# Ledger of designs, part 59: peptides against a protein of PDB entry 2Q3Z

Target 1, 272 residues: chain A of PDB entry 2Q3Z
Amino acid sequence: YVLTQQGFIYQGSAKFIKNIPWNFGQFEDGILDICLILLDVNPKFLKNAGRDCSRRSSPVYVGRVVSGMVNCNDDQGVLLGRWDNNYGDGVSPMSWIGSVDILRRWKNHGCQRVKYGQCWVFAAVACTVLRCLGIPTRVVTNYNSAHDQNSNLLIEYFRNEFGEIQGDKSEMIWNFHCWVESWMTRPDLQPGYEGWQALDPTPQEKSEGTYCCGPVPVRAIKEGDLSTKYDAPFVFAEVNADVVDWIQQDDGSVHKSINRSLIVGLKISTKS
Target 2, 254 residues: chain A of PDB entry 2Q3Z as posed
Amino acid sequence: YVLTQQGFIYQGSAKFIKNIPWNFGQFQDGILDICLILLDVNPKFLKNAGRDCSRRSSPVYVGRVGSGMVNCNDDQGVLLGRWDNNYGDGVSPMSWIGSVDILRRWKNHGCQRVKYGQCWVFAAVACTVLRCLGIPTRVVTNYNSAHDSNLLIEYFRNSEMIWNFHCWVESWMTRPDLQPGYEGWQALDPTPQEKSEGTYCCGPVPVRAIKEGDLSTKYDAPFVFAEVNADVVDWIQKSINRSLIVGLKISTKS

## One batch from the design tools (peptide; aimed at target 1 H177)

Design b2_p26_5 (made by RFdiffusion4; failed a check: the pose's geometry)
Pose (drawn by RFdiffusion4):
Structure b2_p26_5 (pose): chain A 254 residues (1-148, 151-160, 170-248, 256-272), chain P 26 residues (1-26)
Amino acid sequence: as target 2 above (254 residues)
Amino acid sequence: SEDDERAQKPLAFRHHPAQWKFEFFH
């Protein structure tokens, strides 16, 4: 979770899982410096640099900023999202085989966002950043499935959608800032829309808080709960509707 | 194709942030 520089990112579908190898490259030349730069351009550092550096004692603070800076609403984030099959301005999300070239591109262009990312690209870069800084991190994929004239599927078909698959990262740490018993894996989602409140989204939120439905736990628990849960009910006339099943075959490299 | 299998495709739409409950009336 810290030292291994290559891994797998799972894609495809719940029935046909694809394992895409990936070069996280967290110890490649210039990557650590780029990661320290990422921290020093974060909006909290601009607001209060002395405090920002002091807070870097916390993996909660750093995990939030690190993952949060990958797809940042501010112009100094690492990646820009796109899902319209139109990637000519830059580079397709399906092309990358690693996080390193993106990080280097980002540094060389005045810390401007690199075009383009999709959920697994953001998660892959977040893994590289956090592993480089020493926070144990893994990329995770969740699969969702549809069964087909449903209004539900129409609403979606035609960026908090429900996708065929969605990726995020989990990082390992204690949570002295929370009630006792929430140490361990924390979910961090670097995909784009920081929207409800706060500098960043989404996380870190304890995985246990998600499983337990304890959605008042910081940070951004409802956003992560929504990626692995969806409750759908029909009234033809009360009935459970399985046209959409969310939270299947959640996967990570062994 | 390989790129189509790796692309994200929307299955459903959420009407507000962090929405997880859906109701349909027929």

Design b2_p26_5_s1 (made by RFdiffusion4, then SolubleMPNN; from b2_p26_5, 14 letters changed; failed a check: the pose's geometry)
Amino acid sequence: SLDDLLSQQALAGRPEPAAYKFELWL

Design b2_p26_5_s2 (made by RFdiffusion4, then SolubleMPNN; from b2_p26_5, 12 letters changed; failed a check: the pose's geometry)
Amino acid sequence: SLEDELAEKALAGRLKPAQYKYELFN

Design b2_p26_5_s3 (made by RFdiffusion4, then SolubleMPNN; from b2_p26_5, 14 letters changed; failed a check: the pose's geometry)
Amino acid sequence: SLDDLLSEVPLAGRLKPAQYKYELYL

Design b2_p26_5_s4 (made by RFdiffusion4, then SolubleMPNN; from b2_p26_5, 13 letters changed; failed a check: the pose's geometry)
Amino acid sequence: SLNDELSEKPLAGRLKPAQYKYELYR

Design b2_p26_6 (made by RFdiffusion4)
Pose (drawn by RFdiffusion4):
Structure b2_p26_6 (pose): chain A 254 residues (1-148, 151-160, 170-248, 256-272), chain P 26 residues (1-26)
Amino acid sequence: as target 2 above (254 residues)
Amino acid sequence: STFELSEDGFTLTMTDEDRKILLKRV
């Protein structure tokens, strides 16, 4: 979770899982410096640099800023999202085989966002950043499935959608800032929309808090709970509707 | 068809002439 520089990102579908190899490259030349730069341009550093550097004692703080800076609403984030099959301005999300070239591109262009990312790209870059800084991190994929004239599927077909698959990272740490028993894997979601409140979204939120439905636990627990849960009910006339099943075959490299 | 999305974006109510569907994500 710290030292291995290559891994797998799972894509495809719940029935046909694709394992896409990836070069996280966290110890390649210039990557650590780029990661320290990423921290020094974060908005909390601009607001209070002395405090920002002091808070870097915490993997909760760093994980939040590190993952949060990958797809930042501010112009200084690492990647820009796009899902319209129109990637001519820059580089397709399906092209990348690693996080390193994106990080280097980002540094060289005044810390401007690199076009383009999709959920697995953001998650892959977050893994590289956090592994480089020493926070044990893994990329995770969740699969969702539809069964087909449903209004539900129409509403979505025609960025908090429910996708065929969605990726995020989990990082390992204690949570002295929370009630006892939430140490361990924390979910961090670097996909774009920081929207409800706060400087960043989403996480870190303990995976246990998600499983337990304890959605008052910081940070951004409802956003991660929504990626692995959806409750759909029909009234034809009360009935459970399985036209949409969310939270299947959640996967990570062994 | 009628679609009503809640302010927080986690509840969706959908209705038509034949049925009503509710989506909750939280």

Design b2_p26_6_s1 (made by RFdiffusion4, then SolubleMPNN; from b2_p26_6, 15 letters changed)
Fold by OpenDDE base, seed 3:
Structure b2_p26_6_s1 (fold): chain B 272 residues (1-272), chain A 26 residues (1-26)
Amino acid sequence: as target 1 above (272 residues)
Amino acid sequence: VKVVESEDGFKIVLENEERKIVLSLV
C-alpha cells in the first residue's frame, strides 16, 4: 500500500468491470518534493504555517488536507474536475495513465490546476500523495447495484405526468465512484475506529467550508455510526443511494413517484 | 457540476448538453 507504484483502477459497472493500469509513481524523482509543496500551499499553512507544520505528524490531519488539495476547489489544489466531455482546453480524464504526469504538470505550471480529472483521477492522485507521505493508501471503486433501502443519497429524476423524463437530457446513473482508503489510528475518536479510513478527494460537498471528505472510519460506515468524524453521512451516502423519480405536474408541483434503492453491490480495492 | 444547497441537504447537479444528473444528499 505504500511501496507499490504500479496498480490498477477499476472502472465500469458491477456487470462490466474495466481495469485500467495506473502508475502511482510515489517514488519517482521529485514526487516527494511536489507532495511537500502541496502541503505548503494548503489554506491552513497559509493561515498559520507553524500550526500546520506541527500537525503534519497526524495522518488524520494530513489525510484531510490532501483530500482538499487534490481538487482545486477553494485552494491551489491539483485537479479541476470536468464531466461534460468538453476537454479541448486540457487533457481528457480518460487519457491519464498515472499520477506523476499530473503532479509534475501542477508543479511546473506554478501550482495551477490541471485540466481535467474525474473520480478515479482524483482518487489515484490522492493515493500517490498519501503513499508518498507514508500513509498506507488504496484506491477503492464502488459499483452501484439496485438492491437495499438505507441510502442518504438520492438520485432524482424529473418526469412528466406520463412518467417520461423531462427534458432532452438523459440522466446518468453513476455506475461507479472512486475514493481512497488510508490506514491510520484515530486517537481523536473512541477506541475501535483505527484501521481503514475513507477519504474522498472528488469535489462534491463542502466539509467545514472546504471541498474535502474524511477521514472517516470504514467501520463507522459499516456500523451506521454517522456521528463519527469526518463526514460520515456523506460517505455513507456514497455507498448507499436511492433513485427517486419526481413527477412534475402542470401547476409546477413536484411529486415523488418511484423509489429505487441503489446500493453499492461491489467494492473493489487495489492490490497491496 | 453544480452543488446547490437545499433546505434538506445538498444537491449535486451534473449537467451537460445531453444529460442531467441530480444527486440529493439528505
Scores: peptide ipSAE 0.016, ipTM 0.452, DockQ to the pose 0.087
OpenDDE base, seeds 1, 2, 4, 5: peptide ipSAE 0.014, 0.006, 0.006, 0.028; ipTM 0.439, 0.380, 0.378, 0.620; seed 5 fails the geometry check

Design b2_p26_6_s2 (made by RFdiffusion4, then SolubleMPNN; from b2_p26_6, 13 letters changed)
Fold by OpenDDE base, seed 1:
Structure b2_p26_6_s2 (fold): chain B 272 residues (1-272), chain A 26 residues (1-26)
Amino acid sequence: as target 1 above (272 residues)
Amino acid sequence: KTVEVSEDGFHITLSDEERTLVLRLV
């Protein structure tokens, strides 16, 4: 999970599993330096360098920072997401074969966002960065398939207290999704939540004002403990591959309004 | 389905009709 530089990222659907070879390259020359630059340009460092640096011993903190910095939303992050097949002014997400080129492009162009990424690209880059920083990490793919085989959709709705979809929120429709899981202790939580933690660098939802997600204990997700920080409700929806309606109240609490079992999920993790 | 991409991210929007259709299939 730290030492392996080569691996596979799984894509496609439960019925058609596709894997792509990927060079994580966490030990290639200059990659560690780039990862450190990534930390040094994060908004928390820019706001208070001393505080940020003092917290870098925490994989929880670092994981959250990396989740936010792999996407270019809200910061000088690495990748710009694009899903509309218009990639002529950049690189198609489907053309990447490793994290190293992406990270080098980012650094060499003055930390300008690299065009373009999708979920597996975000996840793979996050995996590389986290491994560089000594955090055991793997890429996870969740395949979604409808039980009636009519549509392979994961649909997530975020609604206000009145049941209205928030206008600034995206409706997520995916046939698969990739994120990362990192191994760490959780001293910030009750005992028992150590182990694999889900982190999602794909800019889907804001968490505490930043497009980031996690870390959240995989155990908490499995047990349905949606109160566990960070972002348990969102990750729960991703993992279970259900049509889920979330209602966010004024107090910031998130309540599941509808849980429709539409999809059977298949989770595959990289072995690296 | 509309996909909007901006410098600040992306937004996917379904029409009310599309939402209704999807929900009916559930």
Scores: peptide ipSAE 0.021, ipTM 0.421, DockQ to the pose 0.080
OpenDDE base, seeds 2, 3, 4, 5: peptide ipSAE 0.017, 0.016, 0.010, 0.028; ipTM 0.465, 0.454, 0.468, 0.505; seeds 2, 3, 5 fail the geometry check

Design b2_p26_6_s3 (made by RFdiffusion4, then SolubleMPNN; from b2_p26_6, 13 letters changed)
Fold by OpenDDE base, seed 1:
Structure b2_p26_6_s3 (fold): chain B 272 residues (1-272), chain A 26 residues (1-26)
Amino acid sequence: as target 1 above (272 residues)
Amino acid sequence: KTVEVSEDGFHILLTDENRTLELRLV
């Protein structure tokens, strides 16, 4: 598989421009307490508190827990994702101005899911939590990201002879996606995989039964080492997946066309 | 949606059909 270092950049304009400052606020009063609550309500703690606590010395373990707990899928996590522009019963993802308000709302409402988040909101909250817990973390934006549900490293489109997409498509390319990278050692892996680790708190795919992703060494992704835990194939696909068009002919035959015009993989690490 | 990242890495512009959101990352 050929690694793609750069992806396609999508540009556009809007009718209205809104500028939003984002306060991570990892050092604000009470935020550490909220982050600790987040750990204490995670499914692993609820299952076996002693075991969970004993593993909190591992940034690998903590990172994985946080990636799962920033979303409310499977647990008492922080944010509910929504992408259909129907935000009337909550707060629009585009309305948030920082992680602190989100975390405080979550805590103050008895760890009830906050409505709503999208990728950058998930990433920003995860970044705040991880930083608060002493893990160096940055937000990462990819200009073109794949959601590859079957983990085959391909985004597949079924098209008719006229180029029209057929059926509902669960696998898709997003114009952008945000996740986080955290700096940590990886004693659980072979030497050389220390450094930046990708974590994705946006609920997309289940990893070991939970909507979480990572940590996976950025180096492993860069080098195409898909055997590296956690979730290397998924993260690799987010940045390197090929677009495959399956063209159905009138005779019922299906032809495969690899389209590289929608290249995935332009990743930019946002500095905090 | 489209995305732009500032050169300094502190701003993300998220654009959809109706609006552009500039996230100023602090």
Scores: peptide ipSAE 0.024, ipTM 0.468, DockQ to the pose 0.022
OpenDDE base, seeds 2, 3, 4, 5: peptide ipSAE 0.017, 0.015, 0.016, 0.019; ipTM 0.361, 0.391, 0.411, 0.428; seeds 4, 5 fail the geometry check

Design b2_p26_6_s4 (made by RFdiffusion4, then SolubleMPNN; from b2_p26_6, 15 letters changed)
Fold by OpenDDE base, seed 5:
Structure b2_p26_6_s4 (fold): chain B 272 residues (1-272), chain A 26 residues (1-26)
Amino acid sequence: as target 1 above (272 residues)
Amino acid sequence: KKVEVSEDGFHIVLENEKRKLVLRLV
């Protein structure tokens, strides 16, 4: 999960799995330097460099920073997400074939956000960065439940505080979602939560004021331990819900409703 | 092809040279 530079990202549906070739390229020239720049421009470093650097030995800390910095929301992050099929002023998310070009573009343009990404692009770049930093990481594609023969789609609705669907907001329909899993110990948690940790760099929900997600133990998600940091309720919903309700608060904050419906899903990851 | 139950007990894992297919058990 660290050494492989070439791989595949899985897309499509549970019934129709599609593979796209992807160059992770974590050992290509200059990529490590770019990953270090990414750490050095993160908000925590800018706020307190000494504290940030002292914590870079923790894969938990680094994973959370990378999750936030792969997207450009709230910081000088790498990628701008776009889903409306209007990519004329940038690069279509579907045209990327590797993380290296994205990272080089970001650095070469003074750490300006690269246009554009979607879930698999975010996940792939995060995977490259984490691997480059020595954290065993894989891209995970989650397909919606085999139980729903009629809906291979994750549907997300925005609701107000009263539970009313916002008719002015476009429904987000996904055939699949991609994130990463990283292997790490969790000394910050109770014993037994070491192993694979979910991280999601796609900007969806704010965690502690930043668009980031995780790390959260995969085990915690299995056991329904929604109190486990970080962002267990959110990841639980991503894994277990065919329909996700986004609740928008008066302050403009958005969070997913906790769905306790347990469904069987298909997840596929790279073997590296 | 390798078939195993994941360490977390949540998945049946099918592995080959290129991929790991994970069937999530709920």
Scores: peptide ipSAE 0.007, ipTM 0.346, DockQ to the pose 0.020
OpenDDE base, seeds 1, 2, 3, 4: peptide ipSAE 0.018, 0.013, 0.013, 0.044; ipTM 0.408, 0.369, 0.418, 0.621; seeds 1, 2, 3, 4 fail the geometry check

Design b2_p26_7 (made by RFdiffusion4)
Pose (drawn by RFdiffusion4):
Structure b2_p26_7 (pose): chain A 254 residues (1-148, 151-160, 170-248, 256-272), chain P 26 residues (1-26)
Amino acid sequence: as target 2 above (254 residues)
Amino acid sequence: TTYTRTVEFTGFRDLSKLYLTKELTD
């Protein structure tokens, strides 16, 4: 979770899982410096640099800023999202085989966002950043499935959608800032929309808090709960509707 | 015969409820 520089990002579907190899490259030349730069341009550093550097004692603070800076609403984030099959301004999300070239591109262009990312690209870059800084991190994929004239599927078909698959990262740490018993894997979601409140979204939120439905736990627990849960009910006339099943075959490299 | 089908959905990140309706004919 710290030292291995290559891994797998799972894609495809719940029935046909694809394992896409990836070069996280966290110890490649210039990557650590780029990661320290990423911290020094974060909006909290601009607001209060002395405090920001002091807070870097916390993997909760750093994991939030590190993952949060990958797809940042501010112009200084690492990647720009796009899902319309129109990637001519830059580089397709399906092309990348690693996080390193994106990070270098980002540094070289005045810390401007690199076009383009999709959920697995953001998660992959977040893994590289956090593994480089020493926070044990893994990329995770969740799969969702539809069964087909449903209004539900029409509403979605035609960025908090429910996708065929969605990726995020999990990082390992204690949570002295929370009630006892929430140490361990924390979910961090670097996909784009920081929207409700706060400098960043989404996480870190303990995986246990998600499993337990304890959605008052910081940070951004409802957002992560929504990626692995959806409750759908029909009234034809009360009935459970399985036209949409969310939270299947959640996967990570062994 | 025309009837009204209602679908409730709770799955957005804000956990807001969404109601969708459609008139259908047998």

Design b2_p26_7_s1 (made by RFdiffusion4, then SolubleMPNN; from b2_p26_7, 21 letters changed)
Fold by OpenDDE base, seed 4:
Structure b2_p26_7_s1 (fold): chain B 272 residues (1-272), chain A 26 residues (1-26)
Amino acid sequence: as target 1 above (272 residues)
Amino acid sequence: EEFVVRTVFRGSPLLEEIVLERVVTS
């Protein structure tokens, strides 16, 4: 998980799984230096360099920093996300074939945000950075991935009496979503939560005021321990959310219906 | 209640939103 530089990222859908090759390139020339620059421009370092540096021995701390810095939200992070299919002023997220070019572009342009990324790009870059920093990391893909915006573990749709979606739906289910899992101990938690930790660098929701996510023990997610830091409810919802339809009738009454037609979450972890 | 799973493009041909279409029978 640290030594392999080439791998695959799974995409597609639950029924039609696809993959693309990806060059993580954590050992390419200058990449480690770029990763260190990434740490040195993070908001916590800029606020208090000594404190930030003293905490870099913690993969928990570093993982959370990297999660936030891979996206350019809130800071001088690496990638700008875009999902409207208008990429003419940058590089299409689908055009990237590895993390190296992205990181080099970021550094060479004065830590300017690179245009553009989507989930697998964010995850792949995070994977590269974390591996560079000595943290065993893999990209994971979750099919039928839910984006819960209000931390209630539900994907809620508001529908009229005919079942038609009403208004601007804020929550959604993606055909797939990518994030990373990193291996680390969790001395900040009760015993038993060492192992794979989920981290999500895609700017989806803010965690403690910053677009970052995790680390959260995969075990905690599996066992439904939502009190476990960081961001357990959000990650749990990505893989286990229930879908609820709120159906408004003509008389103004609202009917709650649990949708069992779609199974949220099918996570697969890569070995590279 | 019956639902049909459909997808719509969101930002790329690779990334799609799963849409559940409800078939209402009365």
Scores: peptide ipSAE 0.317, ipTM 0.795, DockQ to the pose 0.059
OpenDDE base, seeds 1, 2, 3, 5: peptide ipSAE 0.022, 0.029, 0.021, 0.029; ipTM 0.536, 0.549, 0.556, 0.538; seed 2 fails the geometry check

Design b2_p26_7_s2 (made by RFdiffusion4, then SolubleMPNN; from b2_p26_7, 12 letters changed)
Fold by OpenDDE base, seed 3:
Structure b2_p26_7_s2 (fold): chain B 272 residues (1-272), chain A 26 residues (1-26)
Amino acid sequence: as target 1 above (272 residues)
Amino acid sequence: TTFTVTTVFRGSPDLSELILTREVTT
């Protein structure tokens, strides 16, 4: 989880699992230096360098910083996300084969955002950075991954009397989504929450005003402890949300239908 | 009334569609 430099990232769908090879390259020349630069340009360092540096001994703190800095939202982060198939002014997310080129491009262009990334690219770069910093980390793929935008642990669809979705859906389910899990102690939590912690560098929702997510104990998610910092409700919803269809009836009533055929969340952990 | 409910999700990375269906009775 720290020493492996090459691996696979799982993609596709729950029914048709695919994978791509990925070079994490955490030990390649100059990569550690770039990771340190990433820390030195983070908003917390710019605000108070002394305080930021004093906290870098905490994997919890560093993990959260990296989660925020891998995306360029809110800061001088590494990657700009794009999902509209218009990548002509950059590199298609599907073209990347490793983290090293991305990080080098970022640094060599004065810490300007690299175009473009999607979830697996964000996750893979975060994995590289965290490994460079000595934090055991793996990429995780979650199939049928829910994106809960209103923190109610539901994915809701409003339908007419014919079962057709009305309006634009505010919430969505991805065929797959990638994030990382890092191994760390959690002295800031009750005993028993040490181990794998979920971190999500894809800019989906803001956490305390910044596009970052985690760390949250995988155990807390499994046990349904939504009070555990950070961002337990959001991560829980990604893997456990209920899908609800609200169907308008001719008489004006609304029929609630829980979709039991669609199971949110099928998580696959990688070795690298 | 029984009818088929179809849900279409946007896919990644190529923006393909995932279509899921189920029967609903109201």
Scores: peptide ipSAE 0.187, ipTM 0.809, DockQ to the pose 0.063
OpenDDE base, seeds 1, 2, 4, 5: peptide ipSAE 0.025, 0.011, 0.019, 0.011; ipTM 0.428, 0.390, 0.462, 0.397; seed 4 fails the geometry check

Design b2_p26_7_s3 (made by RFdiffusion4, then SolubleMPNN; from b2_p26_7, 14 letters changed)
Fold by OpenDDE base, seed 1:
Structure b2_p26_7_s3 (fold): chain B 272 residues (1-272), chain A 26 residues (1-26)
Amino acid sequence: as target 1 above (272 residues)
Amino acid sequence: KTFTRTVVFRATPDLSEIILTEDVTE
C-alpha cells in the first residue's frame, strides 16, 4: 500500500470487469516534491499557512486536503474532469498510464489543471500523493456506483406513463466509480473507527463548500452510521442506494417503484 | 399494470452504455 509503485485499476462493469495497468510511481524522482507543492498551494495553506502546516501531521486532515486538491475545482488542483468524449484540447482520460506524468505536467505548467481526468485518474493520482505522504492507500473500484445529489440515499428517475425517463438525469449510477481508501486512526471520532477510510477526489458533491469527500470510516459505511464525518451519507449511497422510479400517470398520480434490476454497489479493493 | 422495458443508461465514466431490462408498474 506504500511500497508498490506498479499496480492495476479495475474498470468496466460488474459483469465485465476490466483492469488497466497503472504506474503510481510514488518514489520516482521529484514526485514527493510535487506532492509537497500540492499541499502548499491548497486553499487552507493560502488562507493560513501556520494553521495548515500545524495540521499536516494528521492523516485525516491531509487526506481531506488531498481529496480536494486532486481535482481542480475550487482551487489550483491537479485534474480537470471531463466525461463527454471531447478531449481534443487535452489528453483523453483513457490515455493515461500513470500518475507521474500527470503530476509532472501539473507542476511543470505552473500548477495549471491537467486536462483531463475521470474517476480512476483522480483516484490514482490521489493514491500516489497519499502514498508519497506516508499514508497507506489503495484504489477502490465500486461497480454500479450511485451518485446521490439530494442526500436521500436514493437514485430517482422520473418516468411517464409509458415508462420513459423524463427530463435530465441529475442523479446517476456509474457503471464503475473509483476512489481511494487510506489507513489511519480517527482520534476525531469515537473508538473503533480506525482503519480504512474512504476518500473520493472525483468532484461530485461539495463537502463543507469544497469538492472533496471523506475521510469516512469504511466501518461506518458498513454499519450504516451516517452521522460519521466526513460525508458518510454520500459514500453510503454510492454503495447502498436504492433505485426508485417515479411513474407519473395521466391522472396526475405518481407511483413509486423500486427498481431491483439495478443493484448498487460491488466494491473491489486492490491489494496494492 | 406491469411491463418489461429495455432501458439504456449512459451515465458511465468510460462513456459506455448499459442496457438493462426493467419492470415498470403503471
Scores: peptide ipSAE 0.029, ipTM 0.514, DockQ to the pose 0.073
OpenDDE base, seeds 2, 3, 4, 5: peptide ipSAE 0.115, 0.023, 0.028, 0.028; ipTM 0.680, 0.496, 0.594, 0.570; seed 2 fails the geometry check

Design b2_p26_7_s4 (made by RFdiffusion4, then SolubleMPNN; from b2_p26_7, 21 letters changed)
Fold by OpenDDE base, seed 2:
Formats: C-alpha cells, sequence, structure tokens
Structure b2_p26_7_s4 (fold): chain B 272 residues (1-272), chain A 26 residues (1-26)
C-alpha cells in the first residue's frame, strides 16, 4: 500500500461499476518535499510549529492534518472542489490522471489552491501524501454514499402531499464517493481499534471547525461504535444512513416513511 | 393514499440527479 505508485480508482454506480487508472506517484522526484511543505503550511504548524512537529510521529495526527490540507477549505490546502461543470478557469476534475501534477501545480504556484477536484481527486491526492509520509493507505469507493449534515444518521426528504421534495435538498446521496483508509494504531482509543482508519479529505462537513474527517476505525464503523473519534457518526452515515421521507398531508399532518428499499453504502476497497 | 416518492442522488463527476422511485402509502 505504500509502494504502489500506479493504481485504479473505482467510480460509476452500484449497478455499473467503473474504474480509472491513477498515478499516485508518491516516490516521484520532489513529491516528498511537497508533502512536507503541505505539513509546514497547515494551520497547526503556523500556530505552533514546535507542537505540530512534535506530533508528526503520530499517524493519527498526520492523517487528520492531511485530510484537512488536501482540500483548500479553511487553509492553504491543495484542491478546490467544484461539481457544477464550470471548469473553464481551471482543470476539469475528470482531466486528472494522477496526483503528481496536482501536487506540483500546488507547490509551483506558491501553495495556491488547484482548480478543480472532486471526491476521487481529493482521495487520490490524500492517498499519495499519506503514502509518501509512510502511512499505508488505499482509496475507497462507496456507492450510494450518504452525506449526512446533522449527524443524525438519516438522509431526510421533506415532501408535500403529492410527494414532491420541498426545501434545498441539502442532504444527498452520491452515486459514488471516495475517501481513503490508512493503516495505523490507535493509542488514543481503547484496544482493538488498530488497523484501517477512514479519512475523508472531500470537504463535506466540518470536524472541530475544519473541513476534515477522521481518522475513525473501520472496525468502529462496522460495529456501530459511534462514540469513537474522529467523526464516526458522519462516516457511519456515509455507509449506513437510513432514508426518511417526511410527507406532509393535506390536513397538515406529517407521515414518516422509512425507505427500506434503498440501501445506502456499498464499499469497495482497492487491493493496492 | 399511495404516493410516488422519488429519491435523488447527486451524480458525479457532473452535477446530475439520479432518481429512484417508490410508492408510499399515506
Amino acid sequence: as target 1 above (272 residues)
Amino acid sequence: KKLKVTTVYRGSPLLEEIVLEREVET
């Protein structure tokens, strides 16, 4: 997981799984230096360099920093996300074929955000950085991936008496979403949570005030231990959220309907 | 009363809607 520089990222839908080749390139010239720059421009370093550096021996700490720094939200991070098909002032997320060019562009332009990324781009860059820093990491794709905004483990749709969705549809389900899993011990947790940890660099929700996510033990998610830091409810919801329809009736009453036919989450981990 | 309820997915890589439909009794 550390040594592989070429790989595949799964995309598409649950019914039609696709993949793209990706050059992670963690051992290419200058990439390690760029990863170190990424650490040196993170908010924690800027606030207290000595403290930040002293904690870089912790994969938990580094993983969380990288999760936040791969996106440009709240910091001098690498990528700006965009999903509206308006990429004329940058590079289309679909055009990227590897992490190396992205990281080089970021560094060469004075750590200015690279336009643009989407989930697999964020995940792939995070994977490159983490691997470069010696943390075994793989890209994960989750089909029918829920985006829970209020940590209630539900995707809620409000509807009128005709079943039409009301509101801004802020809580959504992605056809697919990508993040990373990194192998690390968790001395900060109870025994048994060592192993794969989920980290999500796509800016979806803030964690402790920063657009970052994880690390959270994959085991904790599987077992439903939502008290486990970091961001267990959010990651759990991505793979297990229930869809609830709130249907307003003509008399003003509201009918709650749980959609049991729709299964949220089908996770595929890469083999390398 | 039976209602046709749609569930919307956000599509990637482009912003698109994927619609699933089901019937709900109210």
Scores: peptide ipSAE 0.112, ipTM 0.723, DockQ to the pose 0.080
OpenDDE base, seeds 1, 3, 4, 5: peptide ipSAE 0.048, 0.039, 0.038, 0.068; ipTM 0.589, 0.599, 0.575, 0.608; seeds 3, 5 fail the geometry check

